# Ledger of designs, part 130: peptides against a protein of PDB entry 4LZF

Target 1, 155 residues: chain A of PDB entry 4LZF
Amino acid sequence: GGRLVVFPNGTRKELSADGQTVKVMFFNGDVKHTMPDQRVIYYYAEAQTTHITYPDGMEVLQFPNNQTEKHFPDGRKEITFPDQTVKTLHPDGREESVLTDGTIIQLNPDGSKVIQFNTGQREIHTADFKRREYPDGTVKTVYSDGRQETQYPTG

## One batch from the design tools (peptide; made by RFdiffusion4, then SolubleMPNN)

Design b2_p24_8_s1 (from b2_p24_8, 12 letters changed)
Fold by OpenDDE base, seed 2:
Structure b2_p24_8_s1 (fold): chain B 155 residues (1-155), chain A 24 residues (1-24)
Amino acid sequence: as target 1 above (155 residues)
Amino acid sequence: ATEEELKEREAKNEELLAEEEKAA
């Protein structure tokens, strides 16, 4: 059968009958589960936050506001916001946000920004210009000096 | 609470558990 150890400080340790699952219920309300797959699930009682660690170095944080963060072994982070926007932070400093409407926002390490709208329009922001590309091939550019240029598709 | 504060809280709980297990 399973075993339950109750320590003098009020912490409890529960072992499954097979010994593959360990549940620690700390005196402060925190809970640690060690699973047969070596996944560790830690619940922070005051923060109401769940932290999952995987043997490969993956980490998952689940916050009480319904935000989820995944920390990949390669240094990439994926944040799912409460509104279901997904933001990926890459080790090179690139950030990519996917909105619920399918719009993709890319922030590059050089400070440039690219927005791919769900309409097929694309907006490019650089130090020198802001450019809007339309599905018909029209391109509108506003330069930092105030100059505006429109390129029309060849019909 | 920051992620660091949470990790420190976990580490303290694990330390206290290890002490209780050694005393038993």
Scores: peptide ipSAE 0.423, ipTM 0.899, DockQ to the pose 0.947
Fold by OpenDDE base, seed 3:
Structure b2_p24_8_s1 (fold): chain B 155 residues (1-155), chain A 24 residues (1-24)
Amino acid sequence: as target 1 above (155 residues)
Amino acid sequence: ATEEELKEREAKNEELLAEEEKAA
């Protein structure tokens, strides 16, 4: 059978019969679960926040507003917002947002921006130009000096 | 609460548990 230890300060420690699961219920309402797969689940009672740590170094934070943050061992972060937008922060400084309508917004370390629309159009913003690429192969460029160029698809 | 404040709270809980386990 499992074991329950109750300490004088009110903290409780529950051990499974196989010893593979440990549950600590702290006197302040926080809860720590150590799982057979070595995953640790910590619940902060006052903040209503769950923090999961994995043996590979991955971390997951779940907030009471339904925001979820994943911290990958390579330094990448993935944020799922309450509206279900997913933002990825890369270690090189690149940011990518995937909207629920399928639009992808990329911010590059050089300050350039790329928007891939759900219509198959793509827009590129740099210091020197704004470019729109169309599904038919037409490309329209507006340069910072006001010059405009249209490139037609090669038939 | 900041992430740092949450980590400090967890660390204090683990310290107090370790003290209770040594006294038992």
Scores: peptide ipSAE 0.422, ipTM 0.900, DockQ to the pose 0.926
Fold by OpenDDE base, seed 5:
Structure b2_p24_8_s1 (fold): chain B 155 residues (1-155), chain A 24 residues (1-24)
Amino acid sequence: as target 1 above (155 residues)
Amino acid sequence: ATEEELKEREAKNEELLAEEEKAA
């Protein structure tokens, strides 16, 4: 059968009958589960935070405010905010935020920014210009030198 | 608590468990 060990410091260790599940209940209220699939689930009692580590090196943090952070083995980090906005941090320094309304905000390593609005408009920010692209094909550019250009749709 | 503080807390708990298991 399963085993329960109670240590003098108050920490408890539960072993499943098959030995595939281990649950440690630490004296400070933290809980560590080692699962048959080799994932480790750690619960920080004071922070009310759950940390899951996977055998492939993926990590998941779940915060009490419903924020979730995923740390991928490739170095990518994905943050799901309480409002369900998803921010991805890429290893190359690119950041992407997907808002609940479908707006996508991209921050590129070169310092450029692209906003894809849910309206189908796109705004591009570079060192040299700000550009607004409209669904009808109109493109408005404001250059850093103060020049403005409007390209009208052909047709 | 920062992620670092949480990891330190986990590490301390694991160390203490290892000590208890060695003493048993």
Scores: peptide ipSAE 0.423, ipTM 0.900, DockQ to the pose 0.951
Fold by OpenDDE base, seed 1:
Structure b2_p24_8_s1 (fold): chain B 155 residues (1-155), chain A 24 residues (1-24)
Amino acid sequence: as target 1 above (155 residues)
Amino acid sequence: ATEEELKEREAKNEELLAEEEKAA
């Protein structure tokens, strides 16, 4: 059968009969589950946060506001916000946000920004200009000096 | 709580558990 150990400080350790599942209930209310698949599920009682670690180095954080963060072994992070926006942070410093309406926002390591709107418009921000591309092929550029240029489609 | 504060809390709990297991 399983075993329950109760320590003098109030921490409890529950072992499955096969020893493959371990549940520790700490004196401060935190809970640690070690699973047969080597996942570790840690619950922080005060923060109401769940932290899952996987044997491949993946980590998952679940916050009480329904935000979820995935930390990949390659250093990439994926944040799912309560509104279901997904933000990916890449190890090279590139960031990508996908909004629920299909809008994509890219932040590049050089400080440039690209917005792909769900309307088919695209906006490009650089140190030198802001550019709006329209579905009809029209391109409007506002340069850092305040000059404006409109390029019309050929046809 | 920051992620670092949570990690410190977990580390302290594991240390205290290890002490209790050695005393048993």
Scores: peptide ipSAE 0.423, ipTM 0.899, DockQ to the pose 0.943

Design b2_p24_8_s2 (from b2_p24_8, 12 letters changed)
Fold by OpenDDE base, seed 3:
Structure b2_p24_8_s2 (fold): chain B 155 residues (1-155), chain A 24 residues (1-24)
Amino acid sequence: as target 1 above (155 residues)
Amino acid sequence: MTEEELKEREEKNLKELAEEEAAL
């Protein structure tokens, strides 16, 4: 059967019968689980935060406000906010946000911005212009010098 | 708590556990 060890300081250690699962309940309320798949789950009682580490180097943080952060081995971070917006931070400095309405906002390392609207319209911001692309193929550009250009679809 | 404070708390708990296990 399983084994329970109770230490003099009040910490408890539970071992499964197969020895593949270890649960430590610390005297301060923290909990550490070591799973058969080598995943480690640590719960910080005071912060009400869960930290999961995976054998491949992925980490997951779960906060009491329902925010979740994933740290990937390649250096990418994915944040799911309480409102269910998902923000991805790439190692190259690119940032992408997916809103609940389906809008995608991309911030590029060169300072350009791209908005993909849920309507199929796309807006591109650069140092030189703002451009709106429409589903019908129409493209409207407003240049930084105040010029405006409309390109109509061919056909 | 900061991420650093959380790590320090975990390290302290693990150290104390190791001391308790060594005393058995």
Scores: peptide ipSAE 0.413, ipTM 0.902, DockQ to the pose 0.901
Fold by OpenDDE base, seed 5:
Structure b2_p24_8_s2 (fold): chain B 155 residues (1-155), chain A 24 residues (1-24)
Amino acid sequence: as target 1 above (155 residues)
Amino acid sequence: MTEEELKEREEKNLKELAEEEAAL
């Protein structure tokens, strides 16, 4: 059968009969599970937060407000907010947010911003201009100097 | 708690467990 060890400090360690599962229940209420698939699940009792580490280096944080953060081995982070917006932080400094309505917001390392609306319109923000691209091929640009340009679709 | 504070808490718990196991 399994084994239970109770330490003097109040920490408890449970080992499965096959030795593949280890559960540590710390004196402060935290819990660490080592699983047969080599996942480690740590529960922080005070924060009500779960931290999962995977053998490939993936980490997942689950917060009590239903926010989830994934830390990828490549350094990318993916945050799923309680509203189900997904924000990806790339190692190069690029940030991408996917809204529940299908809108995609990209923040580039150069400070430019691109919004892909669910309507098919795209808006590009740079230091020099704001540009709106329409599905029909019309492009409207407002430059930082106040100049406005409309490019009509042709062909 | 910040992520760092959580890590410090985990590290402390693991250290204390290691000390308890070494004392057996």
Scores: peptide ipSAE 0.417, ipTM 0.902, DockQ to the pose 0.941
Fold by OpenDDE base, seed 1:
Structure b2_p24_8_s2 (fold): chain B 155 residues (1-155), chain A 24 residues (1-24)
Amino acid sequence: as target 1 above (155 residues)
Amino acid sequence: MTEEELKEREEKNLKELAEEEAAL
């Protein structure tokens, strides 16, 4: 059978019969649950936040506002916002946001920005220009000096 | 609470548990 230990401070520890599941219910309402698959689920009662750690080093944070953060072993972070926008932060400093409408926003380490619109249009921002690429092959560039250029599709 | 504050809270709880377990 399982074992229940009740400590003088009010903390409780539940052990499964096989010892593979351990549940600690702290006096302050926090809960630590160690699972047979070696994941550890920690619940912060005051913050209403859940932190899951996996044996491979992955971590998942679940916030009360329905935001979820995944911390991958490679240093990548993935944030799912309450509006279901997904933002990925890469170890190299690149950031990618996928909006619910399918628009993708990329921020590059060099400071450039690329927006891939759901319409198939793409906008590129650099230190030197803003460029809009259209599905028909038209490209409009506005340079930092105010010069404008339109490149028409060849055909 | 910041992530750091949450981690500190967890560490405190684990320390207190270890102390309670050692006292038994």
Scores: peptide ipSAE 0.419, ipTM 0.904, DockQ to the pose 0.937
Fold by OpenDDE base, seed 2:
Structure b2_p24_8_s2 (fold): chain B 155 residues (1-155), chain A 24 residues (1-24)
Amino acid sequence: as target 1 above (155 residues)
Amino acid sequence: MTEEELKEREEKNLKELAEEEAAL
């Protein structure tokens, strides 16, 4: 059968009968599970946060507000917010947010921003201009100097 | 708590466990 070790400080260590699962219940309420698949699940009792580490180097944080963060081995981070918006941070500094309505917001390392609206409209922000592209082919540009330009679709 | 503070808490707990296991 399984075994339970109780340490003098109040920490408890439970081993499964097969020895493949280890559960440590720390005196401060934290819990560490080592699983047969080599994932490690740590629960922080005070923060009510779960941290999962995988053998491939992936990490998952689950917060009490229903936010989830995934840290990939390639350095990418994916944050699922409580509202179910998903933000991806790329190692090159690019950020992408996918909103629940289908809007995609891209922040580029050069400071430019692209918003792809669910309506098919696109807005591009650069140091020099803001541009709105419409599904009909109309393009409106407002330059940093105050100049405005509208390109109409060719029939 | 920050992610760093959480990691420090985990490391402290693991260190104390290792000390308790070594004392047995």
Scores: peptide ipSAE 0.417, ipTM 0.902, DockQ to the pose 0.942

Design b2_p24_8_s3 (from b2_p24_8, 13 letters changed)
Fold by OpenDDE base, seed 2:
Structure b2_p24_8_s3 (fold): chain B 155 residues (1-155), chain A 24 residues (1-24)
Amino acid sequence: as target 1 above (155 residues)
Amino acid sequence: MTEEELKEREEENLKLLEEEEAAL
């Protein structure tokens, strides 16, 4: 059978019968589970947050507001916001947000921004200009000096 | 709580557990 150890400080340790699962219930309400697959699941009682550590180095944070953060071994982070927007932070400094409507927002390390709208329109922001590309081939550019340029589709 | 504060709390709990286990 399983074992229960109760420590003087009120912390409890439960061992499964096979010894493959360990559950520690800390005196402050936190809970640590060590699983047979070597996952470690930690619950922070005050923050109502769950932290999962995987043997490959992946980490998952689950917040009480339904936000989830994944920390990948390659240094990438993926944040799923409560509204189901997914933001990816890349090790090179690039950020990508995918909205629920399919709009993609990219922030580049050079400070440029690209928005791919679900309508097929694309907007490019740089230090020198803001450019809007339309599905029909029209391109509108507003330069930082106030100059505007429109390129019309051929045909 | 920040992620760092959460990690510190976990580390403190683990340290206290180790101390309790060593005292038995």
Scores: peptide ipSAE 0.407, ipTM 0.899, DockQ to the pose 0.941
Fold by OpenDDE base, seed 5:
Structure b2_p24_8_s3 (fold): chain B 155 residues (1-155), chain A 24 residues (1-24)
Amino acid sequence: as target 1 above (155 residues)
Amino acid sequence: MTEEELKEREEENLKLLEEEEAAL
Protein backbone atom coordinates (compact mmCIF):
# COMPACT_ATOMS: atom_id res chain seq x y z
CA GLY B 1 0.00 0.00 0.00
CA GLY B 2 0.87 3.65 0.17
CA ARG B 3 3.17 5.02 2.82
CA LEU B 4 2.91 8.07 5.02
CA VAL B 5 5.97 9.43 6.75
CA VAL B 6 5.50 12.14 9.35
CA PHE B 7 8.69 13.97 10.21
CA PRO B 8 9.44 15.57 13.59
CA ASN B 9 9.10 19.07 12.13
CA GLY B 10 5.53 18.29 11.03
CA THR B 11 6.28 17.74 7.34
CA ARG B 12 4.44 14.77 5.86
CA LYS B 13 5.42 12.65 2.88
CA GLU B 14 2.89 10.42 1.16
CA LEU B 15 4.03 7.80 -1.30
CA SER B 16 1.62 5.97 -3.55
CA ALA B 17 1.67 2.19 -3.57
CA ASP B 18 3.28 2.20 -7.02
CA GLY B 19 5.78 4.88 -5.99
CA GLN B 20 4.75 7.04 -8.96
CA THR B 21 3.09 9.76 -6.90
CA VAL B 22 4.79 11.61 -4.10
CA LYS B 23 3.02 14.22 -2.03
CA VAL B 24 4.95 16.31 0.45
CA MET B 25 2.97 18.48 2.80
CA PHE B 26 5.43 20.85 4.39
CA PHE B 27 5.10 22.14 7.92
CA ASN B 28 4.43 25.66 6.57
CA GLY B 29 1.44 24.49 4.52
CA ASP B 30 3.22 24.24 1.17
CA VAL B 31 2.52 21.14 -0.88
CA LYS B 32 4.67 19.43 -3.49
CA HIS B 33 3.18 16.78 -5.76
CA THR B 34 5.35 14.70 -8.04
CA MET B 35 3.08 13.05 -10.57
CA PRO B 36 3.46 9.89 -12.69
CA ASP B 37 3.70 12.06 -15.82
CA GLN B 38 6.71 13.80 -14.23
CA ARG B 39 4.85 17.03 -13.60
CA VAL B 40 5.75 18.68 -10.35
CA ILE B 41 3.01 20.71 -8.75
CA TYR B 42 4.09 23.03 -5.98
CA TYR B 43 1.57 24.98 -3.95
CA TYR B 44 2.77 27.97 -1.97
CA ALA B 45 0.34 28.22 0.91
CA GLU B 46 1.08 31.78 1.99
CA ALA B 47 0.96 33.15 -1.56
CA GLN B 48 -1.87 30.80 -2.57
CA THR B 49 0.09 30.25 -5.77
CA THR B 50 0.50 27.05 -7.75
CA HIS B 51 3.66 26.35 -9.73
CA ILE B 52 3.62 23.48 -12.20
CA THR B 53 6.80 22.30 -13.86
CA TYR B 54 6.65 19.99 -16.84
CA PRO B 55 9.34 17.58 -18.01
CA ASP B 56 9.74 19.54 -21.27
CA GLY B 57 10.75 22.62 -19.28
CA MET B 58 7.38 24.37 -19.43
CA GLU B 59 6.31 26.11 -16.25
CA VAL B 60 2.87 27.36 -15.25
CA LEU B 61 2.20 29.78 -12.42
CA GLN B 62 -1.33 30.24 -11.17
CA PHE B 63 -1.86 33.22 -8.89
CA PRO B 64 -4.73 33.78 -6.44
CA ASN B 65 -6.01 36.73 -8.50
CA ASN B 66 -6.65 34.31 -11.39
CA GLN B 67 -3.58 35.43 -13.32
CA THR B 68 -1.78 32.59 -15.09
CA GLU B 69 1.76 32.72 -16.42
CA LYS B 70 3.19 30.15 -18.81
CA HIS B 71 6.93 29.98 -19.27
CA PHE B 72 7.72 28.06 -22.43
CA PRO B 73 10.97 26.18 -23.03
CA ASP B 74 11.80 28.52 -25.93
CA GLY B 75 11.85 31.49 -23.54
CA ARG B 76 8.39 32.75 -24.49
CA LYS B 77 6.20 33.90 -21.64
CA GLU B 78 2.42 34.01 -21.85
CA ILE B 79 0.45 35.91 -19.23
CA THR B 80 -3.29 35.52 -18.95
CA PHE B 81 -4.50 38.42 -16.84
CA PRO B 82 -7.57 38.27 -14.60
CA ASP B 83 -9.53 40.17 -17.28
CA GLN B 84 -8.58 37.39 -19.74
CA THR B 85 -6.21 39.58 -21.74
CA VAL B 86 -3.38 37.41 -23.00
CA LYS B 87 0.08 38.95 -23.24
CA THR B 88 2.89 37.09 -24.94
CA LEU B 89 6.49 38.09 -24.36
CA HIS B 90 8.76 36.73 -27.07
CA PRO B 91 12.48 36.03 -26.66
CA ASP B 92 13.26 38.58 -29.39
CA GLY B 93 11.66 41.33 -27.28
CA ARG B 94 8.37 41.41 -29.19
CA GLU B 95 5.27 41.69 -27.05
CA GLU B 96 1.77 40.83 -28.16
CA SER B 97 -1.43 41.46 -26.25
CA VAL B 98 -4.74 39.96 -27.27
CA LEU B 99 -7.65 41.76 -25.68
CA THR B 100 -10.98 40.11 -24.96
CA ASP B 101 -12.63 42.16 -27.72
CA GLY B 102 -10.23 40.66 -30.27
CA THR B 103 -7.94 43.68 -30.50
CA ILE B 104 -4.30 42.72 -30.91
CA ILE B 105 -1.51 45.02 -29.77
CA GLN B 106 1.99 44.27 -30.94
CA LEU B 107 5.07 45.99 -29.55
CA ASN B 108 8.13 45.39 -31.67
CA PRO B 109 11.77 45.42 -30.54
CA ASP B 110 12.42 48.48 -32.72
CA GLY B 111 9.86 50.42 -30.70
CA SER B 112 7.16 50.27 -33.36
CA LYS B 113 3.63 49.40 -32.36
CA VAL B 114 0.85 47.77 -34.34
CA ILE B 115 -2.75 47.70 -33.22
CA GLN B 116 -5.14 45.43 -35.05
CA PHE B 117 -8.57 46.60 -34.01
CA ASN B 118 -11.54 44.29 -33.88
CA THR B 119 -13.18 46.61 -36.44
CA GLY B 120 -10.62 45.59 -39.04
CA GLN B 121 -8.74 48.87 -38.78
CA ARG B 122 -5.03 48.72 -38.17
CA GLU B 123 -2.85 51.38 -36.61
CA ILE B 124 0.91 51.42 -37.05
CA HIS B 125 3.16 53.56 -34.90
CA THR B 126 6.78 54.15 -35.84
CA ALA B 127 9.35 56.80 -35.04
CA ASP B 128 8.48 58.47 -38.35
CA PHE B 129 4.71 58.17 -38.56
CA LYS B 130 1.39 57.07 -37.21
CA ARG B 131 -0.68 55.26 -39.82
CA ARG B 132 -4.29 54.15 -39.80
CA GLU B 133 -5.42 51.54 -42.28
CA TYR B 134 -9.13 51.17 -42.89
CA PRO B 135 -11.03 48.11 -44.14
CA ASP B 136 -12.00 49.94 -47.34
CA GLY B 137 -8.32 50.36 -48.24
CA THR B 138 -8.01 53.98 -47.14
CA VAL B 139 -4.74 54.72 -45.41
CA LYS B 140 -4.13 57.84 -43.36
CA THR B 141 -0.62 58.70 -42.30
CA VAL B 142 0.51 61.42 -39.94
CA TYR B 143 4.24 61.93 -40.18
CA SER B 144 6.46 63.13 -37.35
CA ASP B 145 7.02 66.40 -39.21
CA GLY B 146 3.28 67.08 -39.10
CA ARG B 147 2.60 66.19 -42.72
CA GLN B 148 -0.58 64.23 -43.29
CA GLU B 149 -1.26 61.94 -46.20
CA THR B 150 -4.41 60.11 -47.19
CA GLN B 151 -4.22 57.29 -49.68
CA TYR B 152 -7.58 56.41 -51.15
CA PRO B 153 -8.45 52.95 -52.37
CA THR B 154 -8.21 52.43 -56.10
CA GLY B 155 -11.48 51.31 -57.59
CA MET A 1 5.86 37.51 -2.80
CA THR A 2 8.00 37.70 -5.90
CA GLU A 3 8.73 34.65 -8.02
CA GLU A 4 12.25 34.71 -6.61
CA GLU A 5 10.95 34.73 -3.03
CA LEU A 6 8.71 31.78 -3.86
CA LYS A 7 11.64 29.84 -5.30
CA GLU A 8 13.72 30.60 -2.23
CA ARG A 9 10.89 29.35 -0.02
CA GLU A 10 10.64 26.13 -2.03
CA GLU A 11 14.40 25.63 -1.84
CA GLU A 12 14.35 26.12 1.91
CA ASN A 13 11.52 23.62 2.29
CA LEU A 14 13.35 21.08 0.16
CA LYS A 15 16.55 21.58 2.13
CA LEU A 16 14.72 21.07 5.40
CA LEU A 17 13.09 17.94 4.01
CA GLU A 18 16.48 16.57 2.99
CA GLU A 19 17.79 17.26 6.47
CA GLU A 20 14.81 15.51 8.05
CA GLU A 21 15.20 12.53 5.73
CA ALA A 22 18.91 12.31 6.46
CA ALA A 23 18.24 12.30 10.19
CA LEU A 24 16.10 9.22 10.02
Scores: peptide ipSAE 0.407, ipTM 0.899, DockQ to the pose 0.941
Fold by OpenDDE base, seed 1:
Structure b2_p24_8_s3 (fold): chain B 155 residues (1-155), chain A 24 residues (1-24)
Amino acid sequence: as target 1 above (155 residues)
Amino acid sequence: MTEEELKEREEENLKLLEEEEAAL
């Protein structure tokens, strides 16, 4: 047997008997749950968005379009898009995207880009060149000056 | 709504709750 408090503005507060679970239903439709495990779940009614805060400092945002964002205590962010692509944002400025087909795209703080294709091919983009590496060991480079180079595998 | 706007909304709701609790 818990208790219910109803405030004059229409906000309602439900308390468990042990006080470990608290549910606040705000007058504007927002809902805050404090759980026994110290997790806090906040629902924004207008945005239809759920925000979960964990005791370790992790945060999870769940959007109505099925996008999920995880904010880690170390400053890393992980975004799962509606199409199930996962993008990781690192504190050093590195970004990594994993596509559903297995392709991995890395954006580095120096401006370079690396694409690991699901075919086993790899593409490297720098200020000076674009390079394609093939599974057989062949490497094709196109330099910014227009020069092209092909390196063949050593037999 | 931006994440900032959502946070501001939560902070406002919590402030209003504190005021309602203090008034009882």
Scores: peptide ipSAE 0.410, ipTM 0.900, DockQ to the pose 0.936
Fold by OpenDDE base, seed 3:
Parts: structure tokens; C-alpha cells; sequence
Structure b2_p24_8_s3 (fold): chain B 155 residues (1-155), chain A 24 residues (1-24)
């Protein structure tokens, strides 16, 4: 069967019968689980935060406000906010946010911004212009000098 | 707590566990 070791300081170590699962309950309320798949689950009792480390180097943080952060081995971060917005931070400095209404907002390292609306419209912001692309193929551009241009679909 | 403070807390807990295991 499994075994339980209780140390003089109050820390407890529980071993499964197969020895593949280890649960340490520390004297301060923290808990460490080592799983058969080699993932490590650490719970910080004071912060009420869970940290999961995977063998491939992926890390997951779960905060008490229901925010979740995923740290990928390639340096990418994915944040799920309490409102269910998902923000991805790429190693190249690009940021992408997916809103609950299906709108996607992209911030590029060059300072440009792209908004993909749930209606199928797309808006592009650069230093030189703002451009709106419509599902019918119409494109409206407002340049920084105040000029406006409309391109109609060839159809 | 900062992420650094959380890591330090984990490291201290592991160190104390190793000391308790060595004393048995």
C-alpha cells in the first residue's frame, strides 16, 4: 500500500503504492504533487496560487481571481483574464487579444495595429493611415495628411 | 507575493524537507 511519513516539523509526505505519485503537505500549508507524467503541481497556500510545471518546460499559473497564465518553452505567454479575454504575447513583441465578442486585436512591434471585427470588417492603423476593409471588398483609407480614398471592389 | 517571493518560499520548503529527511 501507500505510505505516509509525518516529520517532526509537521510536514507530511504521502507516497502512492506504486511510488509514482508523491504528495508533500508542508507545515505552512503549501502542497507539492509530483505526478506519474512528471508534471509538478505546487500550491502556494498564502497566495492561493497554483503553479504547474510540465516536462517540456511549459508552465501554468492559476491565480485566485481566476486569471490563468501559460508560459510556453518558446517564450510565448498566453493570459486568460477573469473576463475570458485571451491575450498572447509573442517573443518578437507582437501582442494579440481575442475578446469575448470574437474581435481580435493585434499590436505589432512597428507600432501598427490591426482589428479584426466579428462583423468581418478589418481596420489597419499605421503611422501613415487608417484603413477599413469591408466584407464586400470596399476599402476606405484616411491618410495622416487628411486625404481620403475609397477603393471599390472589381465586380 | 511576487513570483520571485513564491519561488524563494518553495526553495525554503524543499530545503527544510531535505533537512528533516536527513535527520531520520
Amino acid sequence: as target 1 above (155 residues)
Amino acid sequence: MTEEELKEREEENLKLLEEEEAAL
Scores: peptide ipSAE 0.404, ipTM 0.899, DockQ to the pose 0.906

Design b2_p24_8_s4 (from b2_p24_8, 12 letters changed)
Fold by OpenDDE base, seed 1:
Structure b2_p24_8_s4 (fold): chain B 155 residues (1-155), chain A 24 residues (1-24)
Amino acid sequence: as target 1 above (155 residues)
Amino acid sequence: ATEEELEERKKKNEEELREAEAAL
């Protein structure tokens, strides 16, 4: 059978018969589960937030607003927002957001921005210009000096 | 609560548990 320990401070510790599962119910309502697969599930009662840690260093945060954050061992973070937008933050400072309509927004470490629209149009932002690329091969560039250029498809 | 405040809360709970276990 399992074992229950009740501490004077009100914290309770439940042990499985095999000792592979441990459940701690803290006096403040927080709960810690240590699982046979060595994942640790911590629930913050006041914040209504769940924090899962894996033995490989993966971490998952689940917030009460349905936002989920994944912290990968390589330093990458993946945020799933309540609207189902997924934002990836890379260790090199690159950020990528995938919108629900399939639009991809990339922020590069050099400060450039690329938007890949679901229409097949692409917009590139740099310090020197904004450029719109169209599926037909037309490219429109607006430079920071106010100059505009249109490149027509060859053919 | 910030992530840091949550981690501090967790750390405190784990410390208090360790103290409670040592007192038995």
Scores: peptide ipSAE 0.450, ipTM 0.908, DockQ to the pose 0.940
Fold by OpenDDE base, seed 3:
Structure b2_p24_8_s4 (fold): chain B 155 residues (1-155), chain A 24 residues (1-24)
Amino acid sequence: as target 1 above (155 residues)
Amino acid sequence: ATEEELEERKKKNEEELREAEAAL
């Protein structure tokens, strides 16, 4: 059968019968689970926060406000906000946000911004212009000097 | 609590457990 050890400080350690699962209940209410797949699940009782570490170096944080953060081994971070918006932070400084309506907002390291609307329209912001691309192939550009250009689809 | 404060709390709990296990 399983084994329970109770320490003088009030910390308890539960071992499964196969020895593959370990549960530590600390005296301060924190809980640590070591699983057969070698993932470690740590629960902070006061902060009501869960921290999962995986053998490949991935980490997952779950906060009491329903925010979730994933830290990937490549340095990428993925944040799921309480409103279900997903923000990805790339190691190169690129940021991408996916909104619940299907709109995608990209911030590039060069300071350019791209918005992919759920309507199929795309907007590109640079230092020199703002450009709107339409599903029919029409492109409208407003330059920083105030010039405007419309390119019509060929065909 | 900051992420650093949480990690310090975890480290302290793991140290106290190690000391308690060594005393048995």
Scores: peptide ipSAE 0.444, ipTM 0.907, DockQ to the pose 0.922
Fold by OpenDDE base, seed 2:
Structure b2_p24_8_s4 (fold): chain B 155 residues (1-155), chain A 24 residues (1-24)
Amino acid sequence: as target 1 above (155 residues)
Amino acid sequence: ATEEELEERKKKNEEELREAEAAL
């Protein structure tokens, strides 16, 4: 059978009968599970937060507000917000947010921004201009100097 | 609590466990 060790400080260590699962219940209410697949599940009792570490270096944080963060071995981070918006942070500094309505917002390392609307419209923000592209091929540009340009679709 | 504060809390708990195991 499994075994339970109780330490003088009140921390408890439970080992499964097969020895493949270890559960530590710390005196402060935190819980650490070591699983047969070598993932470690740590629960912070005060913060009500779960931290999962995988042997490949992936990490998952689960917050009490239903936010989830994934930290990938390549340095990418993926944040799922409570509203189910997904934000990806890339190692190159690029950020991408996918909204629940299908809108995609890209922030580039050069400071440019691209919004792909669910309507098929696209908005491009640079240091020099804001540009709106429409599904019909119309393009409206507002330059930083105040100049405005409209390119109409060719029939 | 920040991620750093949580990691320090985990680290402290794991150190205290290691010390308790070594004392047996």
Scores: peptide ipSAE 0.446, ipTM 0.907, DockQ to the pose 0.942
Fold by OpenDDE base, seed 5:
Structure b2_p24_8_s4 (fold): chain B 155 residues (1-155), chain A 24 residues (1-24)
Amino acid sequence: as target 1 above (155 residues)
Amino acid sequence: ATEEELEERKKKNEEELREAEAAL
């Protein structure tokens, strides 16, 4: 059978009969599960937050507000917000947000911004201009100097 | 609680467990 050890400080350690699962119930209510697949599931009782660590270096944080954060071994972070928006933070400083309507917002390290709308329109923001690209090939640019250009599709 | 505060809490719990196990 399994084993239960109760320490003087109130911490408890449960070992499965096969020895593949370890459950530690800390005196402060936190819980640590070591799984057969070497995942470690840590539950913070006060914060109601779950932290999962994987053998490959992946980490997953689950917050009580239904936010989930994934920390990838490559340094990328993926945040799923309660509204199901997914934000990816890249190691190069690029940020991408995918909205529930399919809109994609990209923030580039150079400070430029690209919005890919679900309508197929794209908007590009730079220090020098704002540009709107339409599905028909029309491009409208408003420059920082106030100049406006419209490029019509040539068919 | 910040992520750092949570990590510190985890570290403390794991240290206390290690001490408790060493005392057996």
Scores: peptide ipSAE 0.446, ipTM 0.907, DockQ to the pose 0.940

